# Designs tried in a protein design run: peptides against a protein of PDB entry 5TUV. Part 61

Target 1, 107 residues: chain A of PDB entry 5TUV
Amino acid sequence: KEVIDRLRYLKAEIEDLELKERELDQQKLWLQQSIKNVMDDSINNRFSYVTHEDICNCFNGDTLLAIQAPSGTQLEVPIPEMGQNGQKKYQINLKSHSGPIHVLLIN
Target 2, 107 residues: chain B of PDB entry 5TUV
Amino acid sequence: AQECQNLEVERQRRLERIKQKQSQLQELILQQIAFKNLVQRNRHAEQQASRPPPPNSVIHLPFIIVNTSKKTVIDCSISNDKFEYLFNFDNTFEIHDDIEVLKRMGM

## One batch from the design tools (peptide; made by RFdiffusion4, then SolubleMPNN)

Design b2_p14_6_s3 (from b2_p14_6, 8 letters changed)
Fold by OpenDDE base, seed 2:
Structure b2_p14_6_s3 (fold): chain B 107 residues (1-107), chain C 107 residues (1-107), chain A 14 residues (1-14)
Amino acid sequence: as target 1 above (107 residues)
Amino acid sequence: as target 2 above (107 residues)
Amino acid sequence: KIIFEKSGFKYIFE
Protein backbone atom coordinates (compact mmCIF):
# COMPACT_ATOMS: atom_id res chain seq x y z
CA LYS B 1 0.00 0.00 0.00
CA GLU B 2 2.87 2.32 0.71
CA VAL B 3 4.44 1.36 -2.58
CA ILE B 4 1.19 1.97 -4.37
CA ASP B 5 0.90 5.37 -2.78
CA ARG B 6 4.46 6.20 -3.74
CA LEU B 7 3.82 5.13 -7.31
CA ARG B 8 0.75 7.30 -7.50
CA TYR B 9 2.65 10.23 -6.09
CA LEU B 10 5.54 9.82 -8.50
CA LYS B 11 3.28 9.50 -11.49
CA ALA B 12 1.45 12.64 -10.52
CA GLU B 13 4.68 14.52 -9.99
CA ILE B 14 6.05 13.39 -13.33
CA GLU B 15 2.90 14.63 -14.97
CA ASP B 16 3.39 18.01 -13.35
CA LEU B 17 6.99 18.05 -14.48
CA GLU B 18 5.89 17.33 -18.02
CA LEU B 19 3.69 20.38 -17.92
CA LYS B 20 6.51 22.45 -16.50
CA GLU B 21 8.88 21.30 -19.20
CA ARG B 22 6.43 22.20 -21.92
CA GLU B 23 6.00 25.59 -20.33
CA LEU B 24 9.73 26.15 -20.42
CA ASP B 25 9.85 25.05 -24.03
CA GLN B 26 7.26 27.64 -24.93
CA GLN B 27 9.12 30.30 -23.01
CA LYS B 28 12.27 29.43 -24.90
CA LEU B 29 10.49 29.82 -28.21
CA TRP B 30 9.10 33.13 -27.08
CA LEU B 31 12.48 34.43 -26.04
CA GLN B 32 14.12 33.24 -29.22
CA GLN B 33 11.50 34.97 -31.27
CA SER B 34 11.84 38.08 -29.16
CA ILE B 35 15.58 38.17 -29.70
CA LYS B 36 15.08 37.66 -33.41
CA ASN B 37 12.59 40.49 -33.58
CA VAL B 38 14.87 42.82 -31.69
CA MET B 39 17.86 41.99 -33.85
CA ASP B 40 15.89 42.27 -37.07
CA ASP B 41 14.64 45.72 -36.21
CA SER B 42 16.11 48.18 -38.65
CA ILE B 43 17.42 50.56 -36.03
CA ASN B 44 18.85 47.84 -33.85
CA ASN B 45 20.40 46.15 -36.84
CA ARG B 46 22.16 49.36 -37.77
CA PHE B 47 23.83 49.48 -34.38
CA SER B 48 24.45 45.78 -33.85
CA TYR B 49 28.22 45.83 -34.04
CA VAL B 50 31.36 45.70 -31.96
CA THR B 51 34.57 47.59 -32.56
CA HIS B 52 38.15 46.53 -32.90
CA GLU B 53 38.74 47.96 -29.48
CA ASP B 54 35.98 45.84 -28.04
CA ILE B 55 37.57 42.70 -29.40
CA CYS B 56 41.06 43.66 -28.36
CA ASN B 57 39.87 44.25 -24.84
CA CYS B 58 38.41 40.77 -24.75
CA PHE B 59 41.46 38.94 -26.07
CA ASN B 60 45.17 39.42 -25.63
CA GLY B 61 48.30 38.27 -27.31
CA ASP B 62 46.92 36.19 -30.13
CA THR B 63 46.01 36.57 -33.75
CA LEU B 64 42.34 37.35 -33.98
CA LEU B 65 40.13 36.92 -36.99
CA ALA B 66 36.68 38.41 -36.90
CA ILE B 67 34.36 36.63 -39.26
CA GLN B 68 31.04 38.25 -39.95
CA ALA B 69 28.54 36.23 -41.90
CA PRO B 70 24.81 36.11 -42.49
CA SER B 71 22.61 34.01 -40.31
CA GLY B 72 22.53 30.44 -41.41
CA THR B 73 26.16 30.37 -42.42
CA GLN B 74 27.66 26.94 -42.12
CA LEU B 75 30.83 26.63 -40.09
CA GLU B 76 32.58 23.33 -40.50
CA VAL B 77 35.61 22.20 -38.58
CA PRO B 78 36.74 18.90 -39.99
CA ILE B 79 38.74 16.37 -38.08
CA PRO B 80 42.38 17.35 -38.23
CA GLU B 81 44.05 15.15 -40.78
CA MET B 82 47.67 14.53 -41.47
CA GLY B 83 49.02 16.70 -44.20
CA GLN B 84 51.48 15.77 -46.86
CA ASN B 85 54.37 16.65 -44.61
CA GLY B 86 52.93 14.80 -41.66
CA GLN B 87 51.58 17.94 -40.08
CA LYS B 88 48.03 17.97 -38.89
CA LYS B 89 45.91 20.37 -40.83
CA TYR B 90 43.43 22.47 -38.96
CA GLN B 91 40.66 23.92 -41.03
CA ILE B 92 37.59 26.06 -40.93
CA ASN B 93 35.18 25.84 -43.81
CA LEU B 94 32.59 28.56 -44.11
CA LYS B 95 29.66 28.45 -46.44
CA SER B 96 27.10 31.21 -46.63
CA HIS B 97 23.92 30.99 -48.61
CA SER B 98 22.51 34.43 -48.00
CA GLY B 99 25.36 36.82 -48.52
CA PRO B 100 29.06 37.43 -48.52
CA ILE B 101 31.32 36.67 -45.64
CA HIS B 102 33.49 39.44 -44.27
CA VAL B 103 36.74 38.81 -42.48
CA LEU B 104 38.69 41.29 -40.43
CA LEU B 105 42.11 40.85 -38.96
CA ILE B 106 42.09 42.27 -35.48
CA ASN B 107 45.19 44.04 -34.10
CA ALA C 1 9.36 -1.58 -6.05
CA GLN C 2 11.28 -1.73 -9.29
CA GLU C 3 8.66 0.40 -10.97
CA CYS C 4 8.94 2.88 -8.15
CA GLN C 5 12.67 3.04 -8.63
CA ASN C 6 12.27 3.51 -12.36
CA LEU C 7 9.88 6.37 -11.83
CA GLU C 8 12.20 7.99 -9.36
CA VAL C 9 14.98 7.84 -11.91
CA GLU C 10 12.68 9.33 -14.51
CA ARG C 11 11.62 12.02 -12.07
CA GLN C 12 15.20 12.97 -11.44
CA ARG C 13 15.94 12.99 -15.14
CA ARG C 14 13.10 15.37 -15.78
CA LEU C 15 14.14 17.60 -12.93
CA GLU C 16 17.61 17.86 -14.39
CA ARG C 17 16.24 18.68 -17.83
CA ILE C 18 14.04 21.35 -16.33
CA LYS C 19 17.00 22.81 -14.51
CA GLN C 20 18.99 22.88 -17.72
CA LYS C 21 16.17 24.55 -19.59
CA GLN C 22 15.81 27.15 -16.88
CA SER C 23 19.49 27.96 -17.21
CA GLN C 24 19.16 28.20 -20.97
CA LEU C 25 16.30 30.63 -20.57
CA GLN C 26 18.39 32.76 -18.28
CA GLU C 27 21.14 32.82 -20.87
CA LEU C 28 18.70 33.93 -23.54
CA ILE C 29 17.50 36.74 -21.32
CA LEU C 30 21.06 37.83 -20.75
CA GLN C 31 21.73 37.70 -24.47
CA GLN C 32 18.81 39.95 -25.17
CA ILE C 33 19.87 42.38 -22.49
CA ALA C 34 23.43 42.39 -23.76
CA PHE C 35 22.29 43.09 -27.28
CA LYS C 36 20.07 45.94 -26.20
CA ASN C 37 22.90 47.41 -24.19
CA LEU C 38 25.20 47.11 -27.18
CA VAL C 39 22.77 48.94 -29.41
CA GLN C 40 22.27 51.64 -26.83
CA ARG C 41 26.00 52.09 -26.41
CA ASN C 42 26.59 52.38 -30.12
CA ARG C 43 23.74 54.77 -30.67
CA HIS C 44 25.02 57.00 -27.93
CA ALA C 45 28.58 56.82 -29.20
CA GLU C 46 27.59 57.74 -32.73
CA GLN C 47 25.50 60.61 -31.44
CA GLN C 48 28.44 61.95 -29.52
CA ALA C 49 30.78 61.54 -32.47
CA SER C 50 28.17 62.86 -34.88
CA ARG C 51 29.16 60.19 -37.36
CA PRO C 52 29.05 56.46 -37.85
CA PRO C 53 32.21 54.42 -37.58
CA PRO C 54 34.10 53.51 -40.72
CA PRO C 55 32.69 50.38 -42.33
CA ASN C 56 35.77 48.25 -41.85
CA SER C 57 36.35 49.33 -38.29
CA VAL C 58 33.42 47.43 -36.85
CA ILE C 59 32.20 43.87 -36.84
CA HIS C 60 28.51 43.41 -37.38
CA LEU C 61 26.56 40.65 -35.74
CA PRO C 62 26.42 37.76 -36.17
CA PHE C 63 30.12 37.04 -36.04
CA ILE C 64 32.68 34.72 -34.62
CA ILE C 65 36.18 35.33 -33.40
CA VAL C 66 38.91 32.89 -34.31
CA ASN C 67 41.77 33.03 -31.87
CA THR C 68 45.12 31.44 -32.60
CA SER C 69 48.74 31.87 -31.69
CA LYS C 70 50.73 34.69 -33.22
CA LYS C 71 52.96 32.00 -34.65
CA THR C 72 50.15 30.22 -36.41
CA VAL C 73 50.28 30.43 -40.17
CA ILE C 74 46.90 31.06 -41.66
CA ASP C 75 46.00 30.47 -45.28
CA CYS C 76 42.70 31.55 -46.70
CA SER C 77 40.94 30.64 -49.89
CA ILE C 78 37.97 32.71 -50.92
CA SER C 79 35.32 32.07 -53.51
CA ASN C 80 34.58 34.63 -56.17
CA ASP C 81 31.40 35.76 -54.48
CA LYS C 82 32.91 35.52 -51.00
CA PHE C 83 30.24 33.05 -50.01
CA GLU C 84 32.80 30.39 -49.24
CA TYR C 85 35.94 30.62 -47.16
CA LEU C 86 38.50 27.96 -46.46
CA PHE C 87 40.92 28.66 -43.66
CA ASN C 88 43.96 26.53 -43.11
CA PHE C 89 45.90 26.71 -39.88
CA ASP C 90 49.15 25.02 -39.07
CA ASN C 91 48.17 24.90 -35.42
CA THR C 92 45.12 24.80 -33.18
CA PHE C 93 42.64 27.61 -32.86
CA GLU C 94 39.73 28.66 -30.69
CA ILE C 95 36.34 29.88 -31.80
CA HIS C 96 34.36 32.39 -29.80
CA ASP C 97 30.86 33.46 -30.74
CA ASP C 98 29.46 36.94 -30.51
CA ILE C 99 27.51 36.05 -27.38
CA GLU C 100 30.68 35.24 -25.52
CA VAL C 101 32.26 38.43 -26.77
CA LEU C 102 29.37 40.49 -25.51
CA LYS C 103 29.71 38.79 -22.15
CA ARG C 104 33.39 39.58 -22.01
CA MET C 105 32.59 43.15 -22.93
CA GLY C 106 30.35 43.39 -19.91
CA MET C 107 27.24 44.12 -21.90
CA LYS A 1 29.89 14.47 -35.86
CA ILE A 2 28.43 17.28 -33.81
CA ILE A 3 25.96 19.69 -35.32
CA PHE A 4 24.39 22.63 -33.56
CA GLU A 5 23.30 26.16 -34.21
CA LYS A 6 24.33 29.17 -32.23
CA SER A 7 24.62 32.87 -32.94
CA GLY A 8 23.30 32.37 -36.42
CA PHE A 9 25.98 29.89 -37.36
CA LYS A 10 25.48 26.24 -38.06
CA TYR A 11 28.41 24.51 -36.46
CA ILE A 12 29.60 21.22 -37.83
CA PHE A 13 32.36 19.52 -35.94
CA GLU A 14 33.55 16.21 -37.20
Scores: peptide ipSAE 0.621, ipTM 0.903, DockQ to the pose 0.898
Fold by OpenDDE base, seed 5:
Structure b2_p14_6_s3 (fold): chain B 107 residues (1-107), chain C 107 residues (1-107), chain A 14 residues (1-14)
Amino acid sequence: as target 1 above (107 residues)
Amino acid sequence: as target 2 above (107 residues)
Amino acid sequence: KIIFEKSGFKYIFE
């Protein structure tokens, strides 16, 4: 039947798509590792920074906090809940495990 | 047959995932390019200036930018070792990672 | 860009 032929075709196509998806997954992993290696290079690491001017040029008219932290530092923003005074709580929680966190007020 | 319809839905779902993964790969490529351009820019700038930038004038990767209104009151609690930070805001804020900043910088 | 008004957020420095 035509339906049987369609089923066979679809199954074969899905198999090909699975192969393609796995290929993309591998490429992603490789690229992520490549980026890490590039960033961890001693020379590149020395020059892996932005300036205050860079940040100011990207954002205007607001208070800007620059938070520099070691890799692996965890940042959490809880869902705003009502505080004691009925005010919503807007919070940022930072936790580092490998070094101090550095915070700069830009504007 | 119902099986045929199910497989067609599955095929379409996989195609969409593949599309999404391709987009994600493109973003990673752009990240790597942006980082390399950043390093190149900074190396060139330091060569021209014949000196490194002042220690407190740069923000080293990885970092994030917190953007909030100038009227926002920010309270910060810091652990003794500076490994843990708690920020309280009386209003909403935005967070931008270093990747987005590099994009805004045109890297 | 993430605006924090109603949703939570988790991020890890990399």
Scores: peptide ipSAE 0.381, ipTM 0.892, DockQ to the pose 0.131
Fold by OpenDDE base, seed 4:
Structure b2_p14_6_s3 (fold): chain B 107 residues (1-107), chain C 107 residues (1-107), chain A 14 residues (1-14)
Amino acid sequence: as target 1 above (107 residues)
Amino acid sequence: as target 2 above (107 residues)
Amino acid sequence: KIIFEKSGFKYIFE
């Protein structure tokens, strides 16, 4: 019957899709590792930077802070709470474990 | 048949996941290309200038950009080792990662 | 609490 044929087709397709998904998962892992290796390369690391001009060209009209920190740095944004003066608290908490954090004012 | 419908739903779910994973892979590829282009640009620029840029004129990866209104008051507390930073804002802010910046730069 | 890693940072949103 048509239903049986459709079921067979769907089952076969799902099996193929499962294989495809696993392939993509492996490709993702490989590419992630590749990117890490490229970024960790001594020469690439030396030239892995943007300028003030680059940032200014990307943003306008606001106060800009550039925060550079070692890989693995934790960035925490708590839920805004009302302060004692009736002002909401908007916070960013940074914690590095590998080195100092650098902050630059842009604009 | 109900089984046919169930399998069609499953097929669609898998197709959507595959589509999402393909998109994620494309983003990773673009990240790698953008980083490569950034490095090449900087290497070429330094070769032409015959010197590296001033140390405080560039922001090394990884970094984030925090933008907020010019009216926003920003307070910063820093640990002695500069491994911890606490930023307080009296208004909302936006966070942009280096990947987004590279995209905006056209890398 | 939402936690994810991107661009070398570990983001923690409460």
Scores: peptide ipSAE 0.626, ipTM 0.905, DockQ to the pose 0.905
Fold by OpenDDE base, seed 1:
Structure b2_p14_6_s3 (fold): chain B 107 residues (1-107), chain C 107 residues (1-107), chain A 14 residues (1-14)
Amino acid sequence: as target 1 above (107 residues)
Amino acid sequence: as target 2 above (107 residues)
Amino acid sequence: KIIFEKSGFKYIFE
């Protein structure tokens, strides 16, 4: 009887958890869409930027490259390989399909 | 019973997934808030300055930051339409997305 | 090979 009662309890709880998980999935979907809509708004888009000072305050003592690219841009970082001269090649490949890429050196 | 044990494992699995989804949802909420705060800051700043910032002084979203040692040699190859970039480094580098930058800015 | 999309970029780490 205890086992039967426990089984019924667990099954009912799992059903409730399934509903909760579906609710969270839906909330995530709508929140993602909301963020997209806010960022795509013409006024918000006009002011969606950071300054050189902002970046410099976040990082110290390094060479900084700021790379702005259209949404959907591909960023590829291959495994470092030894070059013909014995130097490891550290690379970043960027490929955009919807617009130009803009790069700024931050000092 | 074995069936009870199986359901208890399933219950725990679902609880962990729900916890993870809740944390991911909170992260999205924070991203949206940070973006809105950024927009408000920039609007206020431009109103005070009575002009927009110089075009090459700001980085528009979406962007990434690449940081490396000041001793690192960086070579860049660019396509004619600026849709493709190839960066070569003689040493290691780090990549930071715009979300992380906004967090570091305290937005 | 790790592929994911975040912050408007499609990341490909080999």
Scores: peptide ipSAE 0.609, ipTM 0.905, DockQ to the pose 0.889

Design b2_p14_6_s4 (from b2_p14_6, 6 letters changed)
Fold by OpenDDE base, seed 4:
Structure b2_p14_6_s4 (fold): chain B 107 residues (1-107), chain C 107 residues (1-107), chain A 14 residues (1-14)
Amino acid sequence: as target 1 above (107 residues)
Amino acid sequence: as target 2 above (107 residues)
Amino acid sequence: KKVSEKSGFIYIFE
C-alpha cells in the first residue's frame, strides 16, 4: 500500500537525517576547537590585528570607537531608559577579568 | 494517514535544522579562512617593511567597533585598573564584532 | 551588527 510504503520511506529518511545532524554537530565542535587553536598560536597571535585604515575602509561618516579587550570580556548594552532630563540613556558597560581594556578613537 | 503527515512534518523540521547547521558550519569555515588570510597579510606586510607597525596604529583581536553619529557625545568612565569601562552616549550607536569587520575587509 | 535602540544585549569577546 502506498501509505505503508511512504511511512517506511519517511522513517528511513528521518533516521538518515539524524545521522547527518550528529555528523554536523561533531564537525562544528571540531572546527570551533580548530579555530581556537589557530588563534592561540603564538605566531598567529602576533599578527592577529587590523589597522586604522582597515577600519576606516569598512565604515564612513560616523565616529568610530575600537574596543580591544581580552577574551571573556563582557560587553553589556542595557535597554535605553529615560534620564532625568527626559533623554534616553544609551550605555555600554565593559568588564574584563583577565586584562586591561584598550579603546581607540577612529576617524 | 495522520502518521504519515506527522512524519513529513518531522522530516521537514529536521531538514531545516540541518540546513541551519550547515550554514553555521560554513560561517565558521569562512571565519577561520578570514583569520588565516589576515595573519598572512600582516606577516607579508611586516616582512616587506622589515618592522612591525606602531603599537597604537593597530587593533588586536578580539575587538569590537562602535559607530555613532559625528554629533553624538560620548562620555567614558574608567576603573583604576582599566578592567571596567562605562560609556555614555547621548544618541544611538551600533556595534560590530571583529568577525563582521574581517568580512567587510574582504578577508 | 547590533543596535543600541532595538534591545538590550550582552556580547562576549572571543
Scores: peptide ipSAE 0.594, ipTM 0.903, DockQ to the pose 0.135
Fold by OpenDDE base, seed 1:
Structure b2_p14_6_s4 (fold): chain B 107 residues (1-107), chain C 107 residues (1-107), chain A 14 residues (1-14)
Amino acid sequence: as target 1 above (107 residues)
Amino acid sequence: as target 2 above (107 residues)
Amino acid sequence: KKVSEKSGFIYIFE
């Protein structure tokens, strides 16, 4: 009796959890679409930027590069390998397919 | 019973997935709020200044920030159309996305 | 943040 009751309870709970998980999946989908809509709005897009001051306040004591690129641009950082001179190569490869890439040096 | 144990394992697995999805949803909400706050800030700032900022003084989304030591030597190769970039560093660097920057800005 | 010293990675601008 106890085992049977426990089984029934667990099955019912798992069913409820399945419904909850589907609800969260749906909410995520809607929120992602909402974010895209907000960011793609012409007025919002006009004001979707940060300043040099903003970046400087976030980082101290380093050389900073700001790289702005179109959505979908691929940034690749390969595993550091030894170069011909025996020095490790630290690289960033950028590839855009929809527009130019802009780089700003922030001191 | 073994069947009860199997269902309890499944229940726990589902609970963990739900927790992870809830966390991801919260992050998306925060991203949307941060973006809206950024837009409002910039809109207000431009109204007060009665002009938009100079083109080279701001970084438009989407962007990333690369930070490295002041001693790091950086070389850059650019394609003619600026669709492809190759950066070479003689030392390590860090990459931060725009979402992280907005968080650091307190948006 | 991501560090160059770690394993290779790819980031997509969104």
Scores: peptide ipSAE 0.599, ipTM 0.905, DockQ to the pose 0.133
Fold by OpenDDE base, seed 2:
Parts: C-alpha cells; sequence; structure tokens
Structure b2_p14_6_s4 (fold): chain B 107 residues (1-107), chain C 107 residues (1-107), chain A 14 residues (1-14)
C-alpha cells in the first residue's frame, strides 16, 4: 500500500542520511587534524601572530587586552555575582598548565 | 500513519544536523584559509623588513581579545610563575577568540 | 563573541 511504500522510502533515505552524516564527521576529523598539522609546522608557527595594528583595526574606541596563552589554557568567566560592596563582579580566571600567560594592553 | 510521521520527523532532524555539520565544516575551511593567509602576510612583511617584529609587539596564536569600555577599571592578579591570572573588571566585557579576529582582519 | 553578562562560560585555548 501507499503507507508501506512511504515507510520503505523513508527508511532508505534515513539510511542514506546516516552515511552522509558519518562522511561529514570524518571530513571534520580530517580537517581538524589538517589544521593542527598546519599550525604545528615550524615555519607556520613562527609566523602565526597578529600585530597591534591588526587588533586596533578590528576594534575601535575600547580598551583591548590581548591574552596569549598555551593551548589547553582554561579561561573561566563566572556568572557575575554581587560583591560585598554591592557591585557585580566581572571576572576572568585563567589557568595554564603548560606555559606562561602573556597579556598585552593594545589601547 | 503515525510511523510515517515519526520517520519524517527523524529524517528532518537528520537533515538539519547534516546542514549544521556542513556549515561547521565550511567554517573550519575558512579558518585554515585565514591562517594560511596570515602566515603568508607575515612572511612577506618580514622579508620586506629584513627582520622579525619585536617580541612584545605581536600577539602569537592562540590568543583571545578582551574588549571593554575605556572607563572600565581592570585589576589583575598574577601568580609568580604567570600560570594563573585573575582579572577583575568593574563593568562588562566581551571576549573574542583569534578565529573571530582573523575574520575581522579579512584574512 | 562572548559577553560577560550573558552567562558563565569556560573557554579553552586551542
Amino acid sequence: as target 1 above (107 residues)
Amino acid sequence: as target 2 above (107 residues)
Amino acid sequence: KKVSEKSGFIYIFE
């Protein structure tokens, strides 16, 4: 019947979609690995930086902090809570396990 | 039929996931392209200048940019080994990752 | 882009 035919069609299509999704997952994995390989290359790593001018061109009129830290460094921003003085506390907590953190004031 | 409807919902869900994964894959491709362009730019610039930039004049990847008002007061506590940082802001701030910065740079 | 006021979050440098 029509319903049976529709069911067969849908099941077949879903199976095809599952294959497509797995293909995309594999592509993502390979691309991520490719990016890591490119960034870890000695020459690329040497030139993997931006300048103060670059940052200033992206942002205008505000105070800008550049925080450079090793991969794996954890940056935590807690939900702002009221301090003892009644003011909300806006915080950034940084923890690195593999190297020092470097902070630059851009403007 | 109810079974047909259930499968159609599942099909649509899978289609949406595939669409999302395709978009994410495209973003990763753009990230890789942006990084390669950045490296190429910096290599060319250093070749023209015949020297690398001063160490404290550039921000090496990975990094983040903290954007806040010029009026925002920022206090920073640093561990002796510079592995731990605590930033206190008296107002709100925004965080931008290096990927977003590269996009804004037009890389 | 992440805003401090929106919610607490954790970012990992990659």
Scores: peptide ipSAE 0.589, ipTM 0.902, DockQ to the pose 0.137
Fold by OpenDDE base, seed 3:
Structure b2_p14_6_s4 (fold): chain B 107 residues (1-107), chain C 107 residues (1-107), chain A 14 residues (1-14)
Amino acid sequence: as target 1 above (107 residues)
Amino acid sequence: as target 2 above (107 residues)
Amino acid sequence: KKVSEKSGFIYIFE
């Protein structure tokens, strides 16, 4: 029946899509490793920075905090909850395991 | 018939995932390009200036930018070793990573 | 909670 043929076709196509997805996954891993290698290079690392001017040109009119931290630093943003004073709590938790965190006020 | 419909739904789901992964790969490529451009810019700038920028005038990767209203009150608690930070805001904030900043910079 | 790694940071959102 046509249904049977359609089923066979769909199953075969899904199998092909699985192969394609795995290919993309491998490409992602390769590219991620490539990026890491480039960023970890001593020369590149030396010049991997932006200026205050760069940041100011990207944002307007608000308070800007720049937080620099070692790779692997945990950034936690809890769900805003109502505080005991009736004010919602907005917070950021940072935890580094490999070095100090640096905070700069840009403006 | 029902099985056929189920497989078609699965097929569509996989196609969407593949599309998303393709887009993610493109983003990674752009990220790598942006980083390389940043490094080149900074190297050239330092060569022209014949000196590196002051240590506290630049923001090294990786970093995040926290954007909030000028009216927002920000409190920060820092551990002794500066490995842990707790930020409290009395209003909402936005977080932007260095990748987004590089994009905004046109890198 | 959701965990995502971006730009060297590990984002943890509930």
Scores: peptide ipSAE 0.599, ipTM 0.907, DockQ to the pose 0.913

Design b2_p14_7_s1 (from b2_p14_7, 9 letters changed)
Fold by OpenDDE base, seed 2:
Structure b2_p14_7_s1 (fold): chain B 107 residues (1-107), chain C 107 residues (1-107), chain A 14 residues (1-14)
Amino acid sequence: as target 1 above (107 residues)
Amino acid sequence: as target 2 above (107 residues)
Amino acid sequence: PVTFTLSGNGINFS
């Protein structure tokens, strides 16, 4: 009978956890929408940028490419395979559906 | 009982998912704060300079940063409409999103 | 291949 009581307790707790999880899911959706709204605001959008200096301060000693593309742009990184010349292929494929892609060389 | 054990496993799994979702929410909050701080910084900077930065000197969100060795040879193929890019590297590279950059900037 | 999508919330897996 102790087992039965434990089962009842666990089932009740799991039910409470289900409610909590759904609450968190809704909060996530709300927050994501809030972020989108903030970023899509005309004034915020105007000032939503970083500078070359910002990037250089974050990274050093390497070649840096900054790739700006519209939201929804697809980025693919294939698994490196051996190329015709005997070396592995390291690739990035970008495909935008809503606007042009802009690339800047930093450093 | 076996059923009790199964429910305890499920309970623990749900608790872990909830913890992860809470962490993800916190991350989203930080992202929103970082973005707002970025916008505020840029607005203030442009006010002080009494001019916007040159168009080619800034990187608009969303963007990614590709980091690779200075010795890495990079080839880029671009579609006519600039909607599709193919990057070829002769060595490994790292990709960082704008969120990580904002974090490194201390936003 | 690993596929990502750029968004206002960073890189998302697809």
Scores: peptide ipSAE 0.268, ipTM 0.889, DockQ to the pose 0.039
Fold by OpenDDE base, seed 1:
Structure b2_p14_7_s1 (fold): chain B 107 residues (1-107), chain C 107 residues (1-107), chain A 14 residues (1-14)
Amino acid sequence: as target 1 above (107 residues)
Amino acid sequence: as target 2 above (107 residues)
Amino acid sequence: PVTFTLSGNGINFS
């Protein structure tokens, strides 16, 4: 009897959790679409940038390279392996399909 | 009962998944807020200066930041159409996306 | 392709 009651309770709770999860999925979908709309707005797009000072304030003591690329640009970072000279190879491969890539040296 | 145990495991699994989705949703909200704050800041700044910033002084979204030692040698190969880039480093590097940068900026 | 080298001392083209 107690087991039956527990089973009934658990099944009801799981059903409620399923509803909650679907609600969160819907909220995520709407928020993602909202973000896209905001970023694609012509005025917002015009002002969607950071400055050299902004970047320098976030990082210090190192070489900083800023790479601006269109959304959807493929980024590949191969696992470091030994090169011909015995030095490990550290690489970044970028491939854009919708526009040019722009690179800036910050410091 | 075995059925009760199975349902309890499922309940816990769903609870954890819901918690993760709630966290992801919160991050999306913060991203949108940060972006809106960035746009507002830049609009105000340009109004005060009565001019846009120089083209090479800003980094437009979306972008990534590559951080490496000042001693690191970076070799870059670029395609004619600037759609493909190959970076070679003689040492380790870090990559940071624009979302992280906006967070560090306090947006 | 165009190749250039970046370092802590600036950009070098080659």
Scores: peptide ipSAE 0.150, ipTM 0.883, DockQ to the pose 0.128
Fold by OpenDDE base, seed 3:
Structure b2_p14_7_s1 (fold): chain B 107 residues (1-107), chain C 107 residues (1-107), chain A 14 residues (1-14)
Amino acid sequence: as target 1 above (107 residues)
Amino acid sequence: as target 2 above (107 residues)
Amino acid sequence: PVTFTLSGNGINFS
């Protein structure tokens, strides 16, 4: 009877969790659309930028590259492999389909 | 007993997914707030200056920041249309998205 | 390889 009661409890809880998960999924979609609408607004888009100073204040001591690319740009980071000289290769591949990519050296 | 164990595993899996989704929702809300704050900051700054910033002094969203050691050698290959970029590093690097930058900026 | 997509909502795994 204890096992039966546990089974009933678990089944009921799982059903409740399913409902909660669906609710969260819907909320996520709504928020994502909201963010998109805000960012796509002409006025907001005009002012959607950071400065060199902003970046320098966030990072220090290293080489900083800023890469601006259109939404949807593909960023690929291959698993490091050994090169011909015995050195591991670290790479970033960028491919845009909707516009040019802009790269800035911050420091 | 076996059925009970299976349901307990499923229950735990669902609980973890829900927890992750709740965290993701919170991040989305923060992203939207951060973006709005950024726009407001920039609008105010440009109003005070009575001019937009120089084109090459700002980084428009969306963007990423690549951080690597100052000793890292970076090679960049660019396509003619600037739609494709290939970066080669002789050492490890870190990638930070614009969301993280806005967080670090306190937006 | 690890592939990401740049978007207005940051980097997304693809």
Scores: peptide ipSAE 0.273, ipTM 0.891, DockQ to the pose 0.038
Fold by OpenDDE base, seed 4:
Structure b2_p14_7_s1 (fold): chain B 107 residues (1-107), chain C 107 residues (1-107), chain A 14 residues (1-14)
Amino acid sequence: as target 1 above (107 residues)
Amino acid sequence: as target 2 above (107 residues)
Amino acid sequence: PVTFTLSGNGINFS
């Protein structure tokens, strides 16, 4: 019947999609490893920086803080809560495990 | 039939996942390209200048950019072990990662 | 702990 044929077709298509999804997963894994290798290369690491001018060109008018920290540094932004004086508190929490955190005021 | 409808739903779910994974993969590719372009730019610039940039004039990856009003008061507290940092803001702020910055830079 | 206060008008240390 037409329904049976449709079922067979859909099952076959789903199998093809499963293969495609697995292929993409593998590609992602390889690409992630590639990026890591490129960034960890000593020469690339030496030149892996942006300038103050670069940052200023990306943003306008406001106060800009640049926070440089080792890979794996934990970043937490709690939900703003009301302070004792009735003012909301806005926070950024950082936890580094492998090196110092450096803060720069851009403007 | 109900089975046919179920498979149609499953097919659509898989198609959406594949689309998302394809997009994520493209972003990773762009990240790698952007990083390589950044390194190349910096290498070329230092070769022309015949010197590295001053240490405090650059921001090494990985980093984040915090954008807030010029009137925002920012307080930074450092833990005793210097591994934890707490930033307090009296107003809202935006956070941008290095990936977004590289995009804005046109890398 | 050392506290830093930052604003658009500069940095204060305490």
Scores: peptide ipSAE 0.158, ipTM 0.883, DockQ to the pose 0.130

